# Peptides against a protein of PDB entry 4N7V: the designs that were tried, part 65

Target 1, 222 residues: chain A of PDB entry 4N7V
Amino acid sequence: TLRSITSPLVAHRLKPIRQKTKKAVVSILDSEEVCVELVKEYASQEYVKEVLQISSDGNTITIYYPNGGRGFPLADRPPSPTDNISRYSFDNLPEKYWRKYQYASRFVQLVRSKSPKITYFTRYAKCILMENSPGADFEVWFYDGVKIHKTEDFIQVIEKTGKSYTLKSESEVNSLKEEIKMYMDHANEGHRICLALESIISEEERKTRSAPFFPIIIGRKP

## One batch from the design tools (peptide; aimed at target 1 P116 W141)

Design b2_p30_7_s4 (made by RFdiffusion4, then SolubleMPNN; from b2_p30_7, 9 letters changed)
Fold by OpenDDE base, seed 1:
Parts: sequence; C-alpha cells; structure tokens
Structure b2_p30_7_s4 (fold): chain B 222 residues (1-222), chain A 30 residues (1-30)
Amino acid sequence: as target 1 above (222 residues)
Amino acid sequence: DEEEEKEWEEDLKELEEKLEEEREKELEEE
C-alpha cells in the first residue's frame, strides 16, 4: 500500500515555493496544496504533461493532463485543471502515481525541516524548532558564532573557527570538549523549552479552533 | 528506479541548498 511507504504529506503553514527539476516542478501553492508538474521537453520547449495536485493534508490527490494530454507550456505556475480530472483519496491512489506522491512527500518533508515553527531567543542564542515531524529539526545559532543543528539522525556542531563535525551517538556527545558541552547544554535546554511550548500552544490551538498559532516567535534578540 | 531515486536525491539536495541559502539571508536581515 502507499501507506506502507509514506504517510500523507502535511503542507499546512508552509510558505509557497516552486522548485524546478529536470523532469518535474514541485510547488507549494498559496493554498498550501502541493503540486507536482511532470515536465517533458519537445523542440527546446518544456511542457507539463501531467499534474498531481495534493491537498494540504495529503489525503486528496487531483490528477489531470493539461491540454487533453498534449501538454501545456511550462509557466511560472501550474496549468489550470482540465475537464478530465481524476480525484483520489490517499488510500485509493493508483500505484502508478505512488512514486510521484512519495517525491512530493519528501519535498514537503524537506521544506518542513527548514521551516521555523518556533523561534526562541535566549540570552546566548537564537533557537529554532522546525515544522518537520516526527523528531523536528532543532537549530541553535549562538550569537558568538557557534551553531548546533539537531536532527533525528545526528547533531552537527559548527565551532567559532568554522570547524564542523557531526555526532551520531550519545557517546560522541559525551566525549565533547567541556567548552562545547556548555553550548550543547544550552541547546538542549532551548530544545526542551521549545518542545514544551509546542505542546502547550498546540493544545490551546486545538481548544480554540482558531487560526494557526504557528509559526511563533518567543523573546527578542538581545 | 535506482536512477530515478538518484535524480530525486540530487533534486532534493539542490532544494536543501536553496532553502539553506534563503534561511541564511533571513538570519542576516534580522
């Protein structure tokens, strides 16, 4: 099943973006829908032959073939849906579209990992919790030039000198120089606070059923 | 399939670089 290889993508709160590749253009629209345009080149002109438009919650996929399948010239935005439109739920998406959906999902997940959900200014750093899930990326930009990037898979440290290294285990973290441990401790505290705030804010958001509270900025740069 | 996956990884890498550059600009403007 499609669900066995990916979950429904979630594009809520993401800013519009358009990225062209050799064979496709992937966009997040103003509507927070995700659009995959399949591109073919003919006589030095690029044409969109197939479009997958995925709802912001990933559960509805609308597929159409511009200009009756002849293709529409590539433009700065997806072509409008044609009269022949197919609509699928995530669980009913034909297998022939699964890879395209997976690509869209990976695209969205990457964008989410670079999209601030919570920005928290401490005395020493700008902390940023990203939108990706599970295990949101967390970045700490210390005002003195040290940077720490935490992901589900690793922790990257960039020292003041520009020296960069990656930590993949707790043992490696524990082996850090004492000076770097201080930065790591601060990063971890900032991370804990951001996660706590995310939980509290999300619960209030659920109760109020109002406009999204995220992204949010807490504190101010000193 | 393997070639397509490789192309996707390259595409995603390019996107990551773009997003990182955009974020760095935003950080410099603050």
Scores: peptide ipSAE 0.359, ipTM 0.852, DockQ to the pose 0.751
OpenDDE base, seeds 2, 3, 4, 5: peptide ipSAE 0.351, 0.342, 0.346, 0.350; ipTM 0.849, 0.846, 0.847, 0.848; seed 5 fails the geometry check

Design b2_p30_8 (made by RFdiffusion4)
Pose (drawn by RFdiffusion4):
Structure b2_p30_8 (pose): chain A 222 residues (1-222), chain P 30 residues (1-30)
Amino acid sequence: as target 1 above (222 residues)
Amino acid sequence: EEEIEEQIEETPPNSEIVEELIEKYLEEEE
């Protein structure tokens, strides 16, 4: 059953983005709702045959077929719903559409992996904690020129040269120049600080009922 | 990376409550 494989998507605090493609148009609206529009081409013009719209919390799914000859003319914004529409909870979503919800879930998870939640400016680097919690990606851009990309699985170092390599495990990073560890440790301290900063602020946010406390930009680029 | 930079530029200033919490935390770390 859907929920075997996947968890409801989370599109909160994400910026509006629209993505055209040969098959479909997947987007995130200003209301932070995820919209998936299937697209067909006819008479040198594109038609829409199905629209999936998922709530910000991913719990509510609305699907409408503007069933008509020639479908729906493709525009820059999602079309208004028709009358032959549908609405399901996440658990009550039919066996159909499961392939499409999973696609939308990956789209959102990808966007969150490139959305800054906390931006921290150190003496040596710009630090960015992303949105894809838990274990969000951590990116460090040293003013020195070195780039460090941290994942739950990976550590990625891009030296000033452009010489790039990936370090997976603790043993692999230990196989190191005892100078690059400074970049590693400073980035890890920055990661420590951002995870700590995120916790005490999101805690205050649960204590409140207001506009989101994210994203945050801390300090300034010297 | 360009898209991240654009998002950072588009981010509004922090609220006063968030600034106070940041300052308190950074003082404790010192």

Design b2_p30_8_s1 (made by RFdiffusion4, then SolubleMPNN; from b2_p30_8, 11 letters changed)
Fold by OpenDDE base, seed 5:
Structure b2_p30_8_s1 (fold): chain B 222 residues (1-222), chain A 30 residues (1-30)
Amino acid sequence: as target 1 above (222 residues)
Amino acid sequence: MEEIEKLIEETPPNSERVQKLIKEFFEELE
């Protein structure tokens, strides 16, 4: 099943973006829907042959073939759906579209990993908890130039000199120089705070059912 | 691909560079 290889994409709270590649254009719309336009070139003109429009929660996929499959000239936005459209739920999406859905999903996940959910300014750093899940990316940009990027899989450290290295285990973290450990300690504290705030804010958001609380900024840049 | 992913990791959130790297990332996957 599709669910066995990917989860429904989640594009909520993501800003609109449009990225053109050779064979496709992927977009997050103002509506937070995600569109994958499959592009073909003919006579030096690019045409959109197929469009997958995915709902913001990833559960509904609308597929259409512009101009009866002949294609529509590539523009600055996806072509409008035609009368010949197919609508699928995530769980009943035909297998032939799975790769394209995964393409969209990976794009969204990548965007989410670079989309701030919580920005927290400390005395020493700008801390950012990102939107991706599970295991949201956490970036710490120290004002003195040190950078720490935590992901589910690794921790990347960029020192003042520009020296960059990746830590993939606790043993490697423990082997850090004391100077770097101080930065790591601060990063971890900021991370803890952001996670705590995320939990609290999310709960309040659930209770109020008002407009989204995220993204949120805590503190001010010194 | 791995190099591009590394560059993405090192790029500030929501920067124009991130968008460019995203583009490049997916171009390599095609």
Scores: peptide ipSAE 0.027, ipTM 0.583, DockQ to the pose 0.025
OpenDDE base, seeds 1, 2, 3, 4: peptide ipSAE 0.023, 0.025, 0.025, 0.020; ipTM 0.552, 0.582, 0.571, 0.553; seed 1 fails the geometry check

Design b2_p30_8_s2 (made by RFdiffusion4, then SolubleMPNN; from b2_p30_8, 12 letters changed)
Fold by OpenDDE base, seed 3:
Structure b2_p30_8_s2 (fold): chain B 222 residues (1-222), chain A 30 residues (1-30)
Amino acid sequence: as target 1 above (222 residues)
Amino acid sequence: MEEIEELIEATPANSERVNKLIEEFLEKLK
């Protein structure tokens, strides 16, 4: 099943973006829907032959073939749904479209990993908790130039000199120089605070059922 | 996935990196 290889994508709160490759264009729309346009070139013109339009919660996929499959000239936005429209739920998506859905999902996840959910300014750094889940990326930009990037898989450190290295285990973290440990400790504290805030704010958001509270900024740029 | 700073603010530099990543991803799925 598709569910065995990916979860429904989540594009909520993401800003619009459009990225083109030779074979496809992926977009996050103002509506927070995600569109994958399959592109073919003919006579030095690019045409959209197929479109997958995925709902913001990833559960509904609308597939259509512009101009009855003849294609629609590539533009600055997906062509409007017309001709041969099919609608599927995530669990009923034909296997032939799974690859394209996975592509959309990966793109959205990448965007989420670079989309601030909580920005927290400390005395020493700008801390950012991102939108991706589970295990949201967490970035700390120290005002003196040090950067720490935490992901579910690793911790990347960029020192003032530009020296960069990746840590993949607690033992490696514990073996850091004392100077770097200080930055790591601060980063971890900022991370803890952001996670706590996320939990509290999310709960209030659920109770209020108003407009999204995120993204949120705590503190101010010095 | 490749590290792309401020992906939501697409620049020519970001676009190039994203495109490369996407192409590599698509190739793996063939």
Scores: peptide ipSAE 0.025, ipTM 0.625, DockQ to the pose 0.052
OpenDDE base, seeds 1, 2, 4, 5: peptide ipSAE 0.024, 0.023, 0.021, 0.025; ipTM 0.612, 0.611, 0.602, 0.615; seeds 2, 5 fail the geometry check

Design b2_p30_8_s3 (made by RFdiffusion4, then SolubleMPNN; from b2_p30_8, 12 letters changed)
Fold by OpenDDE base, seed 3:
Structure b2_p30_8_s3 (fold): chain B 222 residues (1-222), chain A 30 residues (1-30)
Amino acid sequence: as target 1 above (222 residues)
Amino acid sequence: MEEIEKLIEETPPNSKRVEELIKEFFKKLE
């Protein structure tokens, strides 16, 4: 199943972006929908032959073939849906479109991993909790030049000297030099605080049902 | 691809730079 290889993409709160590759253009729209335009070249002109429009919650996929499949010239935005539109739920998406959905999902996940959800300034560092899930990326940029980047899979450390390394287990973290442990402790504390605030703010957002509270900035650089 | 992925992970949040890296990353996936 598609669900066994990817989860529905989530594009909420992401800023509009449009990225062109050789074969496709992927976009996050103002509506927070995600569009994959399949591109073909003919006579030095690029044409959009197929469009996958995915809802912001990833659960609905609308597929259409511009100009009866002949294609529309590539423009600065996806072409509008035609009359021959197919609409699928995530779980009912034909297998032939799974790869394209995965492409969109990976793109969105990458964007999310670089999209600040909470920015928290401490005395020593700028901490950023990103939008990706599960296990959102967490970056700590210490003002003295040290950087710690936490992901679900690893922790990357960049020391003042520029030396960088990746930690993939708790044992490796525990074997860190004392000087680095101090930075890690601060990073972990900032991470804990951001996660706690995320939970609280999300709950209030749910209660008020107002405009999105995120992204949010807490404090300022000293 | 490994090099590009590493650069993406090491790049601070910056829309312009991230866009460039993502673009190159997906070119390699095609």
Scores: peptide ipSAE 0.026, ipTM 0.580, DockQ to the pose 0.024
OpenDDE base, seeds 1, 2, 4, 5: peptide ipSAE 0.023, 0.016, 0.022, 0.021; ipTM 0.542, 0.542, 0.566, 0.565

Design b2_p30_8_s4 (made by RFdiffusion4, then SolubleMPNN; from b2_p30_8, 12 letters changed)
Fold by OpenDDE base, seed 1:
Structure b2_p30_8_s4 (fold): chain B 222 residues (1-222), chain A 30 residues (1-30)
Amino acid sequence: as target 1 above (222 residues)
Amino acid sequence: MKEIEEWIEETPPNSERVQKLIKEFLEKLK
């Protein structure tokens, strides 16, 4: 099943973005829908031959073939749907489209990992909790130039000198120099605060059932 | 088109309600 290889993508609260590769263009629209345009080149012109339009919650996939399958010239946005439109639920998506959906999902997840959900300015750093899940990325930009990037899989440290290294285990974290541990401690505290705040705001959002509360900003850069 | 590696979205201002919640939360942290 498709679920065995990916979950429905979640594009809520994401800002529009469009990225092109040789064979495809993937976009998040103003509507928070996700579009995958399959591109073919003919006579030095690129044409969109197939479009997958995925709902913001990932559960509905609309597939169409522009210009009766002849293709439509690549533009700055996906072409409008034609008369020949197929609509599928996530669980009923034909296998032939699974790879394309997976591509869209990975792209959305990447965008989410770079989309601030909570920005928290401390005395020493700008802390950012991202939208991706589970295990949202957390970035700390210290005003003196040190950077710490936490993911579910690793922690990346960039020191003042520009020296960069990745920590993949608790042992490695515990082996850090005392100077770096100070930064890590601050980063961890900021992370804890952001997670706690996320929980509180999310709960309030659930109770209110109104417009999204995120993204949010706490404080200002000193 | 934007490069994903360089893409960072600016966070909009908080609503008054959210700002209140944040304030209350931060006060509890002190």
Scores: peptide ipSAE 0.112, ipTM 0.660, DockQ to the pose 0.411
OpenDDE base, seeds 2, 3, 4, 5: peptide ipSAE 0.015, 0.106, 0.073, 0.101; ipTM 0.408, 0.650, 0.622, 0.645

